# Designs tried in a protein design run: peptides against a protein of PDB entry 7PB4. Part 6

Target 1, 105 residues: chain A of PDB entry 7PB4
Amino acid sequence: KMLNIKEYKEKLLSTLGEFLEDHFPLPDRSVKKKKKNIQESSVNLITLHEMLEILINRLFDVPHDPYVKISDSFWPPYVELLLRNGIALRHPEDPTRIRLEAFHQ
Target 2, 218 residues: chain B of PDB entry 7PB4
Amino acid sequence: DALQMAVGYFEKGPIKASQNKDKTLEKHLKTVENVAWKNGLASEEIDILLNIALSGKFGNAVNTRILKCMIPATVISEDSVVKAVSWLCVGKCSGSTKVLFYRWLVAMFDFIDRKEQINLLYGFFFASLQDDALCPYVCHLLYLLTKKENVKPFRVRKLLDLQAKMGMQPHLQALLSLYKFFAPALISVSLPVRKKIYFKNSENLWKTALLAVKQRNR

## One batch from the design tools (peptide)

Design b1_p9_1_s1 (made by RFdiffusion4, then SolubleMPNN; from b1_p9_1, 5 letters changed)
Fold by OpenDDE base, seed 3:
Structure b1_p9_1_s1 (fold): chain B 105 residues (1-105), chain C 218 residues (1-218), chain A 9 residues (1-9)
Amino acid sequence: as target 1 above (105 residues)
Amino acid sequence: as target 2 above (218 residues)
Amino acid sequence: DLVKLLLSL
């Protein structure tokens, strides 16, 4: 049962990965090589695939508290995309936490 | 420089000690407006002010006024647009501000220096078609952005579903016609041969300003 | 489930 869930998760993530990379890639921030001292917050943004992986993992690892805290690595457009399409839900009491919506209903 | 002081005020925020916060705000806002409409703004000034307008730092009225004066002297950086889209998704701006932003983006599209990164945002713009208030302007934006590689079966289905829901809207028809041009096999539906593409562009808030920008850069 | 997720996107 656990192996089947992991395999299903991996297949899901793999199939989604290609789609998400093609249609929702991160903007290339690499252009600002110029040295001006603006502390551009070197926040490494994660891919939408990685974000979904985190959410899925949390749901399986901690099903009683499936919420993930939104970090600075979470690109706001991705968060909004997940929320708008009902893929994720905000915590009712803490808008900084989101969970994967259980599609099983 | 008065403009630098005004931009600095919006960037740093109001200094606590001014009893006349509203008068100071209005003074700086008028300075930005005056320069923007007369000469346009530098790309750096637009970068700063556009982010401020969409960040929710100020009230909706102020944000609207700032956004209305985002008129370039020469070019707009695509990075500013990418950042702006990020701010729109944070949800601190009003629906009216979102509409105004898309109108602005369409109006200023030719003044954006590069479009490679904006094209990467295609999926996000396409997702915004579901918003009835944004849909006309997003269709126009997508019409400007769409390449053959963006025309996918799932997007065709979504557009057809949207058309079934909203009816034969001119802006949807324009976008569908472009999709059919790139991928005729994906669209079996006979689209009415419209000789003229109609987007709600007739009342561009920036029409006069854009003419002036084009004249200065010739 | 995957198809629903993909279709929702």
Scores: peptide ipSAE 0.061, ipTM 0.830, DockQ to the pose 0.044
Fold by OpenDDE base, seed 5:
Structure b1_p9_1_s1 (fold): chain B 105 residues (1-105), chain C 218 residues (1-218), chain A 9 residues (1-9)
Amino acid sequence: as target 1 above (105 residues)
Amino acid sequence: as target 2 above (218 residues)
Amino acid sequence: DLVKLLLSL
């Protein structure tokens, strides 16, 4: 059972990876090289695939508290995309935490 | 320069010690408004002020006034737009500010220096079609951005579903007509041959300013 | 489930 869940998770993530890369890529930071002065916090943004992987892992590893804290590596458009499409939910008491919505229906 | 002082005020925020915070804010806001409508703003000034308007640092009234005066002297940086979209997604701005931003983005579209990164945001804009308040303006934006590679079966389905829900809206019909142009095999539905593409005139707020910008850059 | 997720995007 656990092996099947891991395999299913890997297959899910792999199938999503190509789609997410094609349709929801990160903006290319290469343009930022020229203007020296804005201390744009060099926060390394993660891909939508990586974000979903974190959310899925948390759901499986800690099902009683499946919430992930939104870090600075979470690109706000990705967070909004997940929330707007019902893929993720905010914690009712802590808007800085999100969980994967159980698609079990 | 008075403009630099005004931009610096908005960037740094109000210094706690000023007894006349509201008068100072209004003075700087009027300075920005005056310069923007008369001469336009530099790309750097737009970069700073656009982010401020969408960050929720100030109240909705101030943010709205700042956003209304985001008029370029020459060009708008694509990076400013990408950052702005990020702020929109943080949810600190009002729904009215979001609508105003999309109207602004459509109105100023030709003044954005590059489109490569904005085109990468296609999926995010497309997801915003579900917002009834944004839908007319997002359709117009997507009409400007859509390339053949963006026309996918799942997006066609979403547009048709949206049409089924909302009815035959002129802005949806315009976008669907473009989709049919790029991928006729994906749209089996006979679209009425509309001779005129009709979008809500988002440009009306900036019509005079845009004419002035075009005259200066000629 | 995957299809629903993909279609929701």
Scores: peptide ipSAE 0.060, ipTM 0.818, DockQ to the pose 0.045
Fold by OpenDDE base, seed 2:
Structure b1_p9_1_s1 (fold): chain B 105 residues (1-105), chain C 218 residues (1-218), chain A 9 residues (1-9)
Amino acid sequence: as target 1 above (105 residues)
Amino acid sequence: as target 2 above (218 residues)
Amino acid sequence: DLVKLLLSL
């Protein structure tokens, strides 16, 4: 049963990966290193695929607390996309935490 | 100059010591507004001020005024637009600010220097069609952005489903007609041959300013 | 369902 869930998860992520790369890629930050001293810490943004993988993994690994803390690596458009489409939910008491919505039908 | 001081005020925030914070704010807003409408703003000034307007640093009234005066002297950087979309999604701006942003984006579309990165945001804009307040303006934006490669079966289905829910809206029909032009095999439904495409006139707020920008850049 | 997720995007 657990192996089937893992395989299903991997297949799901793989199938989603191509779709997400094609339709929701990260913009190429041509951060022209203009020398302005604003240490905008070039936080490496993760892909939508990686973000979903984190959320799915958390749901399986810690089902009693399936929430992931939104890090600086989470691109805000991705967070909004997941929330708007009901793919993810914010924690009711902590808006910095999100979980994958278990579409248990 | 006065504009640099005004931009610096918005960027750095109010210096604590000013007893009359509201008067100072209004002075700087008026400075930005006057320069923007008269001469337009440099791409760097738009980059700074656009992010401020969408960051939630100031109140909705201030943000709205800033956004209304995001008029380019020459061009708008696509990077500014990408950053703006990121701020828009953080949820610190009002629904009215979001609507205004999309109106601005449509109105200023031709003044954006490049479209490559904006085209990568196609999916995000398409997802925003679900917002009833944004839908008319997003359809117009998508009408400007859509390429053949963007026309996919799943997007056609979503547009048709949206049409079933909202009715035969002119802005949806315009976008669907474009989709049918690029991919006639994906849209079996007979679309009424509309001689004229009708979008909400998003440009009305900036019509005079845009004419002036076009005249200066000729 | 994956399909719902994909369709929701």
Scores: peptide ipSAE 0.061, ipTM 0.815, DockQ to the pose 0.046; fails the geometry check
Fold by OpenDDE base, seed 4:
Structure b1_p9_1_s1 (fold): chain B 105 residues (1-105), chain C 218 residues (1-218), chain A 9 residues (1-9)
Amino acid sequence: as target 1 above (105 residues)
Amino acid sequence: as target 2 above (218 residues)
Amino acid sequence: DLVKLLLSL
């Protein structure tokens, strides 16, 4: 049973990955390094696929607190996309935390 | 110059020590407005001010005024638009600011230097069609952005579902007609032959300013 | 459930 869940998760993530890459790719940051010294921390944005993987993993690993803290690696449009489509929910008391919507109901 | 001082004020924020913060803000805002409507703004100035208007750094009234004067002298950087969309999604701007931004984006579309990265945002814009306040302007934007590769069966279904919900809206019909043009096999429904594609508010807030920009760049 | 997720997107 657990193996089937992992395999299903992997297949799901794989299938979603292709779709998400095609329809919701990250914009190419033309980081023209103009030398202005402002350490804008080159925060590496993660893909939507990676974001979903984190959310899914958290749901499975910590089902009693399935919330993930929004990091600087979370591209705001992705967060909004997940929230707007009911894929994720914000924590009621902490807007910096989101969870995968429990599709189980 | 006065414009650089004004832009610098908005970028750095109000220095705590100014007794007349509101007067100073108004002075700088008027400076930006005057230059923008008279001459347009440089791409760098738009980059700074557009992000400020959408970041929630200032109140809605200020943000609205800044956004209304985002008139280019020549071009708008695509990167500025991508950043702006990111700020829009952070949720620190009002719904009215979001509407105004999409109106601005449609109005200024021809002045954006490149479209490749904006086209990558197609899915996000399409997802915004469900917002009734944004829908007319998003349809217009999508009409400008849509390529054959963007026309997918699931998007066709979503548009038809929206039409079923909202009725035969002119802006939605315009987008559906374009979808049918690119992928006639995906749209079996007969669309009314519209002689003229009409998006409401083709008379944008910037009509006079845009005419002036076009005249200066001839 | 997954189909709903995909369809929501």
Scores: peptide ipSAE 0.061, ipTM 0.819, DockQ to the pose 0.044; fails the geometry check

Design b1_p9_1_s2 (made by RFdiffusion4, then SolubleMPNN; from b1_p9_1, 5 letters changed)
Fold by OpenDDE base, seed 4:
Structure b1_p9_1_s2 (fold): chain B 105 residues (1-105), chain C 218 residues (1-218), chain A 9 residues (1-9)
Amino acid sequence: as target 1 above (105 residues)
Amino acid sequence: as target 2 above (218 residues)
Amino acid sequence: SLVELLLSL
């Protein structure tokens, strides 16, 4: 049973990867680092695929607390996309935490 | 320069809780408005002020006024638009500000220096078609952005479903006609041959300003 | 399914 869940997860993520890359890629921040000293923390944004992987993993690994804290690596458009379409839900008491909606098969 | 001081005020925020905060804010806002409508703003000034208008740093009235004066002297940086879309998704701006942004984006589309990164946002814009308030303006934006590669079966289905719900809206028909042009096999439905494409509020708030910008840059 | 929902985006 656990092996089937892992395999299903991997297949799901693999199938989504190409689609998400094609339709929801990260904007290429070709911001040439002109050396202006402003510590704009170059927050490394993760892909939508990576974000979903985190959410899926949390749902499977910690089903009783499936919430993930929104980090600075979470691109706001991705968060909004997931929330707006009911793919993810905000924690009722902590809007900085989101969970993947358990789509019952 | 008065403009630099005004931009700096919005960027850094009001320093002291002085009783005259509102007067100072109004002074700087008027400075930005005056320069923007007379001469346009530099790309760097638009970059700063556009993000401020969408960040929720100020109240809706101030944000609206800032956004209304985002008139370029020459060009708008594509990066400014990408950042702006990010701010829209943070949820700190009002629905009216979102509508105004899309109106602005359509109005200023030709003044954006590049479109490569904006085209990557196609999916996000398309997802916003479900918002009834945004739909007319998003259709117009998508009409400007759509390439053959963006025309997918699932998007065609969504547009047709949206048409079934909303009726034959001119803006939706315009977008569907473009989709049919790129991928006639995906759209079996006979679309009325419209001689003219009509989008809601094709006459934007910036018509006079944009004419002036075009005349200066010729 | 999650896939169907994501593909509907």
Scores: peptide ipSAE 0.230, ipTM 0.867, DockQ to the pose 0.048; fails the geometry check
Fold by OpenDDE base, seed 5:
Structure b1_p9_1_s2 (fold): chain B 105 residues (1-105), chain C 218 residues (1-218), chain A 9 residues (1-9)
Amino acid sequence: as target 1 above (105 residues)
Amino acid sequence: as target 2 above (218 residues)
Amino acid sequence: SLVELLLSL
């Protein structure tokens, strides 16, 4: 059972990878290092694929608390995309936490 | 100068100790408004003020006034637009601010220096078609952005489903007509031959300012 | 399915 779940997860993520890269790429931070002190938070943004992987992993690893805390690496457009389309849900009491929607119910 | 002081005020925020916070805010806001409508703003000033308007740092009334005066002297940086879209998604701005932003984006589209990164946001804009308040303006934006490579079967289906839900809206028909132009095989439905593409006049708020900008950049 | 939902984006 666990092997089948891992394999399914890997297959799901692999299938989505190309699609997500093509249609929802990260903006090129060609922030030319112009010296102006905009503390551009040096936060490395993760891909939508990586974000989904985190959410899926949490759902499988901790099904009783499947929520992930939104980090600075989460690009806000990705978060909004997932929430708006019902792919993810915010925690009812903590808007900084999101979970993958259980599509198997 | 007065503009730099005003921009600096919005960037750094109000100094806690000022007894006349509202008067100071209004003074700086009027300074920005006056310069923006008279001369336009530099790309750097727009970068700062646009982010402030969308970040939720100030109240909706202030944010609306700032956004209304985001008029370029010459160009708008593409990076400013990308950052702005990020702020829109954080959810700290009002629905009216989101509508105003898309109207602004359409109105100022030709003044954006590059389109490469904005084109990468195509999927995000397309997802916003589901918002009834945004839909007319997003259709107009997508009409400006759409390339042949963006016309996919799943997007065609979404547009047709949206048309089934909301009826044959002029803005949606305009976008569908463009899709049919790029990929006629994907749209079997006969679209009425509209001689005139009609979008809601998003430019009306900035019409006079845009004419002035075009005149200065000639 | 999650895949269908994601592909509907």
Scores: peptide ipSAE 0.234, ipTM 0.870, DockQ to the pose 0.048; fails the geometry check
Fold by OpenDDE base, seed 2:
Structure b1_p9_1_s2 (fold): chain B 105 residues (1-105), chain C 218 residues (1-218), chain A 9 residues (1-9)
Amino acid sequence: as target 1 above (105 residues)
Amino acid sequence: as target 2 above (218 residues)
Amino acid sequence: SLVELLLSL
């Protein structure tokens, strides 16, 4: 059962990877090399594929608390895309946490 | 100068100690409005102020006024638009601000310096077609952005589904006609031959300002 | 399915 779920997960993620890359790529941030001192924390944004992987992993690893905290690596358009289409749900009491919708019910 | 002081005020926020916070805000807002409508704003000023208008830092009335005066002197940076779309999705701006942003984006489209990164946002704009308030303006934006490579079977299906739900809307018909032009094999449905492309509110809030910008840059 | 939902994007 667990192996089948992992395999299904991997297959799902692999199938979606190309689609997500083609249709929802990250914009190229022109990292203007500003000079030395202000550590503008170059927030490394993750791909939509990586975001979904995190959400799926959390659902399987911690099913009683399947929520993931939104980090600075989560590009806001991706978060909005997932929420708007019902792929993810916001925590009712903590707007900084989201979960994958349980499609298996 | 007065404009730099005004932009700096919006960027840094109100200094706590001023008894007349509202008067100071209004003064700086009027400064930005006056310069924007007379001369336009530099790309750097638009970058700062556009993000402020969409970040939810100020109230909706202030954000609306800022957004209405995002008129370029010459060009708008594509990076400013990409950042703006990010702020739009944070959910701190009102629905009316979102509509106004898309109207602005369509109106200012020709003044954006590059389109490469905006074209990468095609999927996000397309997803926004499901919002009834945004749909007319998003169709217009997509009409400007669409290349042959963007015309996919799943997007055709979505547009046809939207047409089935909303009826034969002129803005949807315009976009579908463009899709049929690029990929006639994907659209078997006979589209009414409309001689005139019609998008809602063809009257640009910025029509006079845009004419002035074009005259200055000739 | 999640796949169908994602492909509907």
Scores: peptide ipSAE 0.228, ipTM 0.867, DockQ to the pose 0.047; fails the geometry check
Fold by OpenDDE base, seed 3:
Structure b1_p9_1_s2 (fold): chain B 105 residues (1-105), chain C 218 residues (1-218), chain A 9 residues (1-9)
Amino acid sequence: as target 1 above (105 residues)
Amino acid sequence: as target 2 above (218 residues)
Amino acid sequence: SLVELLLSL
């Protein structure tokens, strides 16, 4: 059962990966190289694929508390995309936490 | 200079001690407005002020006024637009500010220095088509951004679904016509051959300013 | 499915 879930998860993520990379890529940070003084928030943004992986993992690993804290690595457009489309939900008491919507219940 | 002081005020925020916070804010806002409409703003000034307008640091009235005076002297940095889209998604700005931003983005599109990163945001703009208030302006933006590579079967389906829901809106028809041009096999529906593309006149707010910018850059 | 939902974006 767990193996099937992991395999399903991996297959799901692999199938989505190409789609997400093609249609929702991160903007290239390469523009920031030249001028020294802008405190480039050196925050490493993660891909939408990685974000979904985190959310899915949390749902499976900690089903009783499936919420993930929004970090600075979470690009706001990705968070909004997931929330707006009902893919993720905010915690009712803590807007800094989101969960993957359980579409299979 | 007065502009640097005004920009610095908005960037750093009001210093606690002034009882006349509103008068000081108004003074600096008027300074920005006057320079923007007279000469335009430098790309760096637009970068700072655009982020401030969308960050929710100030009230909606102030944010609206700042956004209305985001008039370039020469160019707008693509990076400023990418950052702005990020701020829009944080949810600290009003719906009216979002509409105004898309109107601004369409109006100022030709003054953006590069389009490569903006084109990467295509999917995010497309996802905003479902917002009834944004839809007309987003269609116009997408019309400006759409390349053959962006025309996918799932996006065609979504546009057709939107048309079924909203009716044959001129802005949707314009975008669909462009999609049909790039991928005729994906759109079997006979689109009325509209000789003229009709979008809402997003430029009306900045028409005079845009003419002045074009004249200065000639 | 989550896939279908994501592909509908």
Scores: peptide ipSAE 0.230, ipTM 0.867, DockQ to the pose 0.047; fails the geometry check

